# Peptides against a protein of PDB entry 4JHK, part 128

Target 1, 212 residues: chain A of PDB entry 4JHK
Amino acid sequence: EDYKIQSFDLETQKLLKTALKDPGSVDLEKVSSVIVDQSLKDQVFSREAGRICYTIVQAEAKQTNGSVFRRNLLNRLQQEFKAREETRKRSTQEWVCLVSFICNIFDYLKVNNMPMVALVHPVYDCLFRLAQSDALKNEEEVDCLVLQLHRIGDQLEKMNVQLMDELFNLLRDGFLLQEDLSSMGRLLLLEILEFRAGGWKLSDTAQKYYYS

## One batch from the design tools (peptide; made by RFdiffusion4, then SolubleMPNN)

Design b2_p21_4_s4 (from b2_p21_4, 11 letters changed)
Fold by OpenDDE base, seed 5:
Structure b2_p21_4_s4 (fold): chain B 212 residues (1-212), chain A 21 residues (1-21)
Amino acid sequence: as target 1 above (212 residues)
Amino acid sequence: SSSDEEINRLIDEELKELENS
C-alpha cells in the first residue's frame, strides 16, 4: 500500500512503514506523536493520517492484540483538543489542520463498524466553533467546516441529530444575517445547507473534489 | 460544548471496553 508520507524525512518514513507492517518492533508512542505533529502542519497529511492510523491499529491488533498505538493517539488528540482555542489564536492553519485531523480519526477509527462515541462531542464542538461569527468571516475556516461536513456529516447526524440541527441553525443564520462573510464563504454555506437538505449526497464531480 | 473532563471519561471508558473485548 502507498501512503502520503513524503513530508517526513527518510528515517521517519522508515519508522512509519515499519509501524504499518511490524508495529511491535517500534516505539508506538513516538509514532503517534510524529503523526499528530505532522497533521497539525500539513492539511494534506491530516486527511491521510486517518488511513495510516487505522492501518497501524489493525496491524497491532492482529500482531499482539494490543491497543498501545490507539491509546497514545487518542490521548494526544484529547490534549490538542483541550488547547484548541490557543491553537486557533496562534494559527488559523494549525487550527483547521487540527479539526481536519480529529474528523478524519472519527471517520477511520471505528469500533464494531461504528464511529467512536467518545469523539462525537469533540467533533461537534470543533464544528460549532467554526460556525461562530468570528470564524465564519474567515474563508479558510469556512472551507474547513464545509469540507468536514461533506465527509462525515451524515455519520455525525446519525450519532446526534439534535446537535446537527443546532449546528445548521447557526449556519443558516450566518448565511442570512452575517454581513462580513466573503462571497465564497456565503456560497459555501449555501452549498452545505443544500447538501444536507438533499440527504448528504454528492454528485460524481463533487465526490472527486471532496474525497480525492 | 462538552466539558473536557467528561470527554476524558468517555475516552477512558471506551478504551477499556476495547482492551477487554
Scores: peptide ipSAE 0.046, ipTM 0.665, DockQ to the pose 0.557
Fold by OpenDDE base, seed 2:
Parts: C-alpha cells; sequence; structure tokens
Structure b2_p21_4_s4 (fold): chain B 212 residues (1-212), chain A 21 residues (1-21)
C-alpha cells in the first residue's frame, strides 16, 4: 500500500516505513508520537494517519502478537483529549486537528471490524463541544464538526443512538436559534441535518468533496 | 459527557482485553 508521508523528513519517513513493515525493529512509542504530533498540525494527514496506525497495529499483532504501538497511541491520544479545552483556547486549528485525529482513529482503528468502544465517548465529547454555541459561531469548528459527522456519523450512531439524537438536537437548535452563525455555517448545519435524515448517504458530488 | 477518569479507565480496560486475546 502507498501511504502519504511525504510531509515528513527523510529520516522520519524511513522510520514510518519500517514501522509499517517491521514494527518490532523500531521504537513504536517514538512512531506513535510522531504520528500524533503531525496529526495535530495537519488535518489532512489525520485521515492518512488512521490508515497508517491501523496498518502498524496489524503488523505488530502479526509479527510479535504485541500491542505496544496501539497502547502508546491511545495513551497519547487520551492525554491530548484531556487537554482539549486548553488546546482549543490556544489554537482553533490545533483543536480541530485533534478532533479530526480522534475521529479518524475511531474510523480506522477497528477491532474485529468494530469501532473501539473506549473511543465512543471521547468522540462524542469532542463533537458535543463543537456543537456548543461558542463553537458554532466559528466556521472552522463547524467545518470540522460537519466533516466528521459525514465521515463517521453512521458508525457513531450505531454505537450510541441516544447521544447522536442529543447531538443533533443541539445542531438543530443552533441552526434555528443561534444568530451569530456564518452563512456557510448555517448551510453546513442544514446540510448535515438533512444528511442524517437521509440515512447518512452521500451523493456522488458530496462524496468527492468530503473524501477526495 | 463522560469524565476523563472514566474514559481513561475504559481505554485501559479495552486495551487489557485486547492484549489478553
Amino acid sequence: as target 1 above (212 residues)
Amino acid sequence: SSSDEEINRLIDEELKELENS
């Protein structure tokens, strides 16, 4: 498989490539840290990071029956999650990258073809935070919220439909009642409301927009 | 929302289960 890691320096690229093929020969804690650090800076990479992480997890499991990488990854993720409010205060960009990364890990790092149960609440907590009034007024946060719901909303709903209902109640309220939404933000909220109502199915055009 | 402590516990439990499987 081809992975998009050209944004890293050559040494790091080599490290990642080795981790993908021979995880037992590298410092998997270092690898996890590198992936998380980059994912917190580049929202586009966060999607690729999910695939990379899954591949490394599978490779380590097959090679050594180990789970060092996954453990380190999730521990680091939890640390970043705990500090999410501080991150949001410091940088909206880093905050949305964090949310994107958590959501992508949820999407790709499946166990027995199922999402990790432990990630359900962290994902919802992030999305609920994005659905608060102080976040909905920021178009970048709305973009992130809607993008993640397009990508993993159907899976997340299957894990907990009650929380999804509560989340969308907030989104409907925001759409209808909040006055300081941007025009684009309002359109995005409407679109995501309709998207869920339509059974989480994308048109061909929307598919290209969100996944290409 | 869940507390950070509870979330961390759940992560640890799930990881433990995976390591033992």
Scores: peptide ipSAE 0.047, ipTM 0.668, DockQ to the pose 0.537
Fold by OpenDDE base, seed 1:
Structure b2_p21_4_s4 (fold): chain B 212 residues (1-212), chain A 21 residues (1-21)
Amino acid sequence: as target 1 above (212 residues)
Amino acid sequence: SSSDEEINRLIDEELKELENS
């Protein structure tokens, strides 16, 4: 399987590959730190990190019945989430990578085949931040917002429809009223409004684009 | 929005439940 770890050096790639197959033979705290660090820097990796994390969690559970990796991962995730405003201030790229990572973890790291309840509010908080006027004027942030809603919007709505309604009220207002949106930003907002109105269903072409 | 403290608590509780299952 391809886990898109080409951005790591060879030694770290070996570490990750070992963690995927034989997690008991590596430092899983270190592995979690490496994954989070790279997810904040590499947008491609941040979008795929959830699948890697899921696999490591499953491998550790089967091999040692342990949860060291999951605990360290979520603790680090929460630390980065708490510092999200500082991250956004420092780097828009790191900020959208962080949001992508959190949403990706929400998508893949499930409990009893359901999304983790503890991640619902952090995800919504990130999306609400992206829906503020100062963020909507930035195409990079709009791209991130729309991408996440395409990937996990239906799941998020099932977890809390009230928050989703509030979020989309902001997006509708942005689309209709905000004057400094780019043309592409406005089109993306319209598209996501229509996407939800249509029951979160993607065309075949859109499916390939958003899920690669 | 939820407070950071509440989120931390929820994460810790959910992780503990998983460890006990």
Scores: peptide ipSAE 0.042, ipTM 0.664, DockQ to the pose 0.525
Fold by OpenDDE base, seed 4:
Structure b2_p21_4_s4 (fold): chain B 212 residues (1-212), chain A 21 residues (1-21)
Amino acid sequence: as target 1 above (212 residues)
Amino acid sequence: SSSDEEINRLIDEELKELENS
């Protein structure tokens, strides 16, 4: 299995490759930090990061029955989440990367083949933040919101349908009532409203785009 | 929506359960 880690320097690439195959031989806290740091800079990598993290978790579990990597990863994630408003103020790009990363961890890092319950509220909180009026006027935030809902909306709804209803009430209100939305933003909101209404189901082609 | 404190507690509890399983 090939992992897209070309954005890292060669030494870090070696570290990550080793972590994937022999996690017991590396500093897993350092590995987790590297992955989180890069995920906060590259939204595309955030998707890959979820897969990488899952693989490392499985490798460590098989090798030592340990969970050091997962613990460090989630602790770091928790710290970043708590600082999300500061991150947003500092950089919209970093903020949407953070959201993407949290959502992808939710998607890949499962317990007994189920999403981690503890991540449900953090994910929703991020999405609710993106659904506020001050965020909806920013196309980058709308893009992030819609992308995440395409990727994990169905799973999130299964975890808490009430929160999903509340979220989509905000999105509907934004679509209908907010005046400073961009044309593209409004179209994206409409699309996601219809996507949920259609049961979160996409064509094979569309699914490949959102879930690859 | 949940407070940061509540979220922190939930994560810690789940991590503890995972480590003990």
Scores: peptide ipSAE 0.041, ipTM 0.661, DockQ to the pose 0.424

Design b2_p21_5_s1 (from b2_p21_5, 11 letters changed)
Fold by OpenDDE base, seed 2:
Structure b2_p21_5_s1 (fold): chain B 212 residues (1-212), chain A 21 residues (1-21)
Amino acid sequence: as target 1 above (212 residues)
Amino acid sequence: NLEKLEEELTPKFLSLVNIKK
């Protein structure tokens, strides 16, 4: 299996490759730190990071029956989550990377093939923050919100449909009532509203309309 | 094992959640 880690220097790539196949031979705390740091500044990497994390977790469990990597990863994630408002104030880009990373960890780190319950509310909290008026006016945040809902919305809804309903009430109100949305932002909100209404699927016609 | 960690982290994460609806 190939992993997209070309954005790292060669030494770090070696570290990651070793962690993927022989996690017991590397400093897994360092590995987790490297992955989190990169995920917080590169949203493109975030998706791959989730897959990498899952593989390392599984490899460590099988090799040493350990969970050092996962523990360090989630502890760091918790720290970043705690500081999420400060992060947003400092950098919208880092904020959306954080949200993306949390969502991707939710997507990939399964427990018995089910999403981690511990991440459900944190994920929703991030999405609700993105659904606030001050965030909806920022296209970068709307992009992030809609992207995550496309990726994990169906899973999140299965975990808590009430929160999803409440979230989409905010999105509907934003779409209908908020005046300072960008044209693209408004379009994206409409698209995601229709996406959920269609059972978290888009018709071919809708796909062409919104993404062609 | 992951479930055990989940149990440990759940209250911590929940305590940090402040959903604004």
Scores: peptide ipSAE 0.031, ipTM 0.686, DockQ to the pose 0.855
Fold by OpenDDE base, seed 3:
Structure b2_p21_5_s1 (fold): chain B 212 residues (1-212), chain A 21 residues (1-21)
Amino acid sequence: as target 1 above (212 residues)
Amino acid sequence: NLEKLEEELTPKFLSLVNIKK
């Protein structure tokens, strides 16, 4: 299986490839740090990172029945989550990368094909932050919010429908009442409102309208 | 295992959550 790791230097690529195949032969703490650091810089990689992390977790479990990588990964994730407001103030780009990374870890690191319960509230907290008025006026944050809801919204709703209802109340109010939304931001909010209303599905006609 | 780590991290993450309406 191929992984998109071209953004790393050759030495780091080799490290990651070795971790994927023989995790016991590398420093898994270092591997986790490298993955998190890159995920905070590249939102595209953040998506790939979830898949990479899952593979390493499975490989380590199979090879040594260990969980060193997962422990280090989630500890680092907790640290970044704790500092999320500082990250947002420093860099909107790093903030949306952090949200993307958390959501992708939620999507890929599952226990018996079920989402990790510990990540449910942290994910919702991030999405609620993106749904505040000061965030909705920023198209980059709206893009992130809508993208994550497209990817994991149905799973999150199954975990806590009450929080999802509250979140979408904020999105509806933002769409209807907030004046400083960009045209694209307003369009994206409308799309995601319709997406959920349609059972987390979008018709081909609607998709062309919103994304063509 | 993942379940053990999940149980360990759950209280820590929850203490950091501040959901606003």
Scores: peptide ipSAE 0.082, ipTM 0.740, DockQ to the pose 0.826
Fold by OpenDDE base, seed 1:
Structure b2_p21_5_s1 (fold): chain B 212 residues (1-212), chain A 21 residues (1-21)
Amino acid sequence: as target 1 above (212 residues)
Amino acid sequence: NLEKLEEELTPKFLSLVNIKK
């Protein structure tokens, strides 16, 4: 398989490739740290990191029945989540990357082909933060919010429809009442409202209107 | 209330380590 790891130096790329195929031959704690660090800096990688993590988890399970990588990954994620407000204050870009990464982990790192229940609340918490008025005025945060809902909204709703209803009430209010939204931000909110209303699907006509 | 929501949504990622795939 092809993984987007071009943002790493050659030595780290080799480390990651080895982890994907022969996880027992590398320091999996180091690998997890490298992946999380880069996911907070590179949006492209952050979007693919979930798939990479899943592959490493599966490889380690198959090779040694171990879970060293998953343990270290989730521990680091918990630390980053706890510090999410500080991260947001420091860098909107890093904050958006963190949200993207945790959503990707939710999407790819499944148990028995089901989303991890323990990740449901963390994901919703991130999305609710993006739905606050101080975040909705920032187009970068709106982009992130809408992108994640497109990717995992249907799965997340199945896990907790009540929270999804509450989230979309905030989005509706933002769309209708908030004055300092950008034109694109307002358009994106309308699109995602329609997306959910249509069963997490868009008509071809609507898709062309919003994304062409 | 965001603070209340954050308290309710606080994750426990360590619990995921004990889940078998």
Scores: peptide ipSAE 0.044, ipTM 0.549, DockQ to the pose 0.070
Fold by OpenDDE base, seed 4:
Structure b2_p21_5_s1 (fold): chain B 212 residues (1-212), chain A 21 residues (1-21)
Amino acid sequence: as target 1 above (212 residues)
Amino acid sequence: NLEKLEEELTPKFLSLVNIKK
């Protein structure tokens, strides 16, 4: 299996490749930090990061029955989550990357084929933050919110339907009542409202209407 | 194991949650 890690320097690429195949031979704390750091800079990479993390977790479990990588990864994630408001103030781009990364970890790191319960509330907290009025006026944050809901909304709802209902109440209110939404932001909110209403699915016709 | 790790991390994450509604 091939992974998209060409954005790293050659030394780091070698480190990651080794971690994927022989995790016991590398510093897994360093590997986790490198992955998190890059994920906070590149939202596209954060998706690949989820796959990479899953593979390393599985490889370490099989090789040594260890969980060093996963522990370090989640500890770092916890630290970044704690600092999320400061991150948002510093850089909207880093903030949406953080949200994307947390959501992708939720999507890929399963426990007995189930989502990690520990990540449910943190993920919802991030999405609720994106659903506040001061965030909805920023198209970059709306893009992130809608993207994550497309990716993991159905899974999140299964974990806590009450929170999902409350979240979408905010999105509905934003769509209907908030005056300083961009045209695209408003369109995206409408689309995601329809997406959930349709069972987290869009028809081909709807897809063309909203995204073509 | 992962279950024990989740048990440890869950309270920590929950203490940091501040959901505005």
Scores: peptide ipSAE 0.035, ipTM 0.707, DockQ to the pose 0.828

Design b2_p21_5_s2 (from b2_p21_5, 11 letters changed)
Fold by OpenDDE base, seed 4:
Structure b2_p21_5_s2 (fold): chain B 212 residues (1-212), chain A 21 residues (1-21)
Amino acid sequence: as target 1 above (212 residues)
Amino acid sequence: SLEELEKELTPEFESLVNIIK
């Protein structure tokens, strides 16, 4: 299986490749840190990071029945989550990368084919933050919000429908009442409202209308 | 174990959610 890790230097690539195949031979704390650091800089990588993390978790489990990597990964994620407001203040880009990363971890790091319950509230918290008025006026944050809901909204709803209802109440209010939304932001909010209403899917015609 | 890890993480995350809401 091929993993997209070309953005790293050769030494780091070697480290990651070794972790994927022989996790017991590398410092898994370091590996987790490298993955998190890069995920906070590159939103595209954050998607790949989820897949990489899952593979390492599985490899370690099979090799040593251990969970060192996952523990370190989640601990780092928790630290970044706690500092999310400072991250947002410092860099919108890093903030949306963080949200993207945590959502992708939620999507890929499943146990017995089920999402980790511990990640449900953190994910919702990130999405709720993106749904606040000060975030909705920023198109980059709206893009992130809508993208994550497209990717994992159905799974999140299954975990907690009450929180999803509350989230979408905010999105509806933003769409209807907030005056400083961009035209694209408003369109994206409308689309995601329709997306959920349609059972987390859109017809081909609707998809083309909103995203062509 | 995963269960132990989830128990450790969940309370802190829940508290943060309450601040934002």
Scores: peptide ipSAE 0.022, ipTM 0.533, DockQ to the pose 0.527
Fold by OpenDDE base, seed 5:
Structure b2_p21_5_s2 (fold): chain B 212 residues (1-212), chain A 21 residues (1-21)
Amino acid sequence: as target 1 above (212 residues)
Amino acid sequence: SLEELEKELTPEFESLVNIIK
């Protein structure tokens, strides 16, 4: 299997490759820390990070029936989640990377082929934060919100439809009532409203309209 | 197990959400 880890130095790449094949031979706490750190500054990597994390979790389970890596990963996620408001104040880019990473972990780390229940409320909390007026005025945050809903919205709704209804009430109000939205932000909100209304899918024609 | 870990972490995450909101 090939993984997109070119952003790391050669030593770290070797560490990650070893973790993927023989997790028992490396420091899994260090591996988890490296993955989280990179995911917090590279939103593109966050998607790949989910895949890497899944593979390491499976490899460790197969090798030792252990879960050291997953424990360290989730503990770090808790720490970053707790500090999310400070992160947002410091850097919008780091904040949206954090949200993206949490959502990707939700998407890839399954329990009995189902999303991890422990991450449901944290994910919703992040999305609700992105749906507040002070966040909706920022295109970077709107883009993140819409991207995550495209990726995991259907799964998240199945976990808690009431929270999803509340979230989309905020998005509707933002679309209709908030005056300082950018043109693109408003368009993205409309698109995601239609996306959910259409059963979490868009036709090719609609896709071209909103993203061409 | 993963299921046991999930159960243990759920209260912690929920607690954080309630405090920060």
Scores: peptide ipSAE 0.024, ipTM 0.572, DockQ to the pose 0.561
Fold by OpenDDE base, seed 3:
Structure b2_p21_5_s2 (fold): chain B 212 residues (1-212), chain A 21 residues (1-21)
Amino acid sequence: as target 1 above (212 residues)
Amino acid sequence: SLEELEKELTPEFESLVNIIK
């Protein structure tokens, strides 16, 4: 398994590897903090951090019947969510990393094979923020929005179809009415509109049109 | 339990969403 932890220093990589295999031998609060901190800086890691978190949660449960890591992780996630506007103001890059991380946690950190209900509204709120006019004009934010919808859109819709309808109303308005979208941004919005309309799938022809 | 944790987090998250929307 490749957990994409190359952005960490060697000492931290060792810490994470130990947490994955022997969570009882490390400070799991520290591990959770390290994962969140790096997820805010490294988009590659942020996109895949959910897999690491899920593995650690399972390992801790099996080894010690504990849930220290998950509790610390979710507490930190809530803190970062609350501060999301400040994060966006400080750094667009950190903001999109935060969104990616939250979405990745939603995708991977399931319990009883079900998404965490507590994360549904936070995820939608992040996506709604990316769908505002001031965000849609930034291609980096549009990239993030479209990427997350490709990854977890179908799951989110199952959790709350009304919110998904509202979100896509904003995206349609952005595509049709907003004048300061980049050409690529507009193309991506059109693609994701068609993606949902097609049952969260694209035909081979459409895929080639948008991504060739 | 995770269920208990979800109950603790959900009201706060929902409150934030309602303020922003």
Scores: peptide ipSAE 0.021, ipTM 0.528, DockQ to the pose 0.518
Fold by OpenDDE base, seed 2:
Structure b2_p21_5_s2 (fold): chain B 212 residues (1-212), chain A 21 residues (1-21)
Amino acid sequence: as target 1 above (212 residues)
Amino acid sequence: SLEELEKELTPEFESLVNIIK
C-alpha cells in the first residue's frame, strides 16, 4: 500500500516506511511525534495520517503484540486537546488542523470496526467549540466543522445521539440567527443541516446545488 | 489493551469536556 508522505524529508520518510512494515525496529514514540507535528501543520495530511496511524497500530500489534505507538499517539493527542483553546487563540489554522487530526484519528483508529470510546467526547467538544458564535463567523472554522461532520457525523451520532442533537441545535441557531456569518459559511451550515436530515447522505440535487 | 487505554484516557477527556461545557 502506498502512503502519501512526500511532505517529509527523506530520513523521516524512511522512518515512517519502516514503522509501517517493521514497527519494532524504530522508535515509535518518535514516529508518533512526527505524525502529530505534521498533522498540526497540514490539515490535508491529517486524513493520510489517520490511515498511517491505523496501519502502524495494526503492524505493531501483529508483530509484537504491543501498543507503544498508539499510547504515545493518543497521549500526545490528549496534550494537544488540553491546550486547544490556547491553540485556537494562537492560530486558527493550527486549531482546525488539530480538530481535523482528532476527527481523522477517530475515523481511522478503530478496533474491530468500532470507534474508540475515549475519543467520542473530545471530538464532540471540538465540534461544539466550532459551533460557537465566535467560531461560526470564521469561515475557516466553519469549513472544518462541516468537513468533519461530513466525514464522521454518522459515526458520532451512533456513539451519542444526544450530543449530536445538541450540536445541531447550535448549528441551526447559527444559521438562522447569527448575522455575521459569511455567505459561504451560511451555505455550508444549511448544507450540513440538510445532510444530517437526509440520514447523513447528500442527494444528487443537493450535491449539484452546493458543490457545482 | 485497547480497553485499558480507553480507561486511561476517557476520564481525563470527559473531565475536560465537562469543564468547558
Scores: peptide ipSAE 0.033, ipTM 0.658, DockQ to the pose 0.548; fails the geometry check

Design b2_p21_5_s3 (from b2_p21_5, 13 letters changed)
Fold by OpenDDE base, seed 4:
Structure b2_p21_5_s3 (fold): chain B 212 residues (1-212), chain A 21 residues (1-21)
Amino acid sequence: as target 1 above (212 residues)
Amino acid sequence: SLEELEKELKPVFESLVNLQL
């Protein structure tokens, strides 16, 4: 299987490739840190990072029945999560990358083919933060919010429908009442409201209308 | 088991409850 790691230097690429096949031969804490660092800079990579992380977790489990990588990964992620407000203040880009990464970890890092319950509230906390008025006026944050809901909204709802209802109440209020939304932001909120109402799917016609 | 693993992971990642939650 091929993994998109061309953005790293050759030495780091070698490290990652080794981790994917022989995790016991590398420093898995270092590997986790490298993956998190890059994911906080590149939102596109965060999607690939989820797949990479899952593969390393599986490889370590098979090789040593260990979970060193996963523990280090989640510990680092928790540190970043706790500092999320400072990150947001410093860089909107890094903030949305963080949200994207945690959502992708939720999506890919399954346990016995089930989502990690420990990540449910952290994911919702991030999405609720993006749904606040000061975030909704920033199109980059709205883009992130809507993208994550498209990717994992159905899974999140299955884990906690009450929180999803509360989240979408905020989105509805933002759409209807907030005056400083961009035109695109307002359109995206409308689309995601319709997306959930339609069972987390849209017709091809609706898709073209909102995203053409 | 999944339950045992969830118990293990809970201390690894603890949410800071948002005001809206």
Scores: peptide ipSAE 0.037, ipTM 0.606, DockQ to the pose 0.537; fails the geometry check
Fold by OpenDDE base, seed 1:
Structure b2_p21_5_s3 (fold): chain B 212 residues (1-212), chain A 21 residues (1-21)
Amino acid sequence: as target 1 above (212 residues)
Amino acid sequence: SLEELEKELKPVFESLVNLQL
């Protein structure tokens, strides 16, 4: 399978490939740190990292019934989440990568086919941060927000509809009241408002209008 | 505040992970 690990050097690629097939033969703490580090810098990898992580978790569980990788991954994720404001201050790109990564982990790293409850509030906190006025004026952050809501919005709402209502109240206010939105940003907000209103689905005509 | 929430969530986060995983 293609796990999009081309951005890593050859040695690290080998490490990751080994972790995917024979996790007991590598340092899984190191593997987790490498994945998180790269996810903060590479948007393509960031949005795909969840699938890689899930595979490693399953492989380790089958091989040794262990959870070293998952433990280290989630611990690092929590650390990065806590430092999210500083990350945003330092680099918008790293910030949106962090959000994407957290959402991707939420999407892929399921337990008994259910999302991890522990990630619900962290994900919402990230999305609420993206919904603040200072973030909505940045198209890169709006892109991230809308993308995540397209990917996991339905799942998040099922976990906590009250928070989703509050989030979309902010988005609606941003769309209607905030003056310094870009034209595309405003369009994207309208689209996502319509998307949720339609049960997290778009009509064929709407899909073509917004994303053709 | 967000800081207060983070303090509250951290132990809960760990506990919930342990229960689910």
Scores: peptide ipSAE 0.028, ipTM 0.599, DockQ to the pose 0.072
Fold by OpenDDE base, seed 3:
Structure b2_p21_5_s3 (fold): chain B 212 residues (1-212), chain A 21 residues (1-21)
Amino acid sequence: as target 1 above (212 residues)
Amino acid sequence: SLEELEKELKPVFESLVNLQL
């Protein structure tokens, strides 16, 4: 498989490639740290990172029946999650990258082909934060919120429909009542409301309307 | 183990090991 790791220097690319093929021969704590660091700076990579992480997890499991990489990864993720409000205040870009990364780990790092239940509430916490009034006024945060819901909303709903209902109540209220939404932000909220109402699907006509 | 890891994450991440493992 081909992984998008062009944003790393050549030495780090080599490290990642080795981790993907022979995880026992590298420092997996260092690998996890590098992946998290880059995911917080590059949202495109944060999407790819989930797939990379899962591959390394599977490779280590097959090679040594170990889980050193996953442990280090999730421990670092926990640290970043704890500091999420500080991150948001410091950099909206890093904040949305963090949310994207957590969502991608949720999406790809499956256990017996099922999402890790331990990540369900942390993911919802991030999405609820993006659904607050102070976040909805920021188009970058709305973009992130809507993107994640498009990617994993159906999975999250299966894990906890009550939280999803509460989340979308906030989104409906934001759409209807909040005055300082950008035009695009308001459009995206309407789109995602319709997306869920349609069973997490969007018609071709609607897709053209919202994303033309 | 995954169970051990989820217990470690429980203070921050919602640990529902008994529902998944």
Scores: peptide ipSAE 0.033, ipTM 0.627, DockQ to the pose 0.191
Fold by OpenDDE base, seed 2:
Structure b2_p21_5_s3 (fold): chain B 212 residues (1-212), chain A 21 residues (1-21)
Amino acid sequence: as target 1 above (212 residues)
Amino acid sequence: SLEELEKELKPVFESLVNLQL
């Protein structure tokens, strides 16, 4: 299977490729750090990062019955999560990358096809932060919020429907009451409200309306 | 194991969420 790692230098690409095939032969702490660092800079990479991480986790488990990579990955994720408000203040771009990364790790790093319970609340916390008024007025944050809900909303709801209800109450209020939303932001909020109402599915008609 | 890792991480994350929500 091919992984999109062209954004890394050749040496790092080699490191990642080796980690994917023979994780026991590389410094998995370093590998995890590289992946996290890049994910915090490139939101597009975060999706691929999730897939890469899953593969490395599985490979290490199979090869050595180890979990060094996963531990380091999640520890780093925890550190970034703890500093999320500072990150947001420093850079909206880094903040949305962080959220995207956390969500994609939640999406891909499953065990027996089940999400990691430990990540449920952190994911919700990030989404709740994006649903606050000061974030909803920023189109970049709205884009991130809506994207993640499209990707993992149904899974998150299964893990905690109460939190999802609370989250969407905020989104509804933002859509209806907040005056300083961008036109696109408002459109995206409406779309995601309809998306959930439709059972986390988008009709063909809605797809054409929102994305054509 | 993953279960052990989840047990280790969950309390920390839950604590943080409770402070922010």
Scores: peptide ipSAE 0.032, ipTM 0.618, DockQ to the pose 0.548

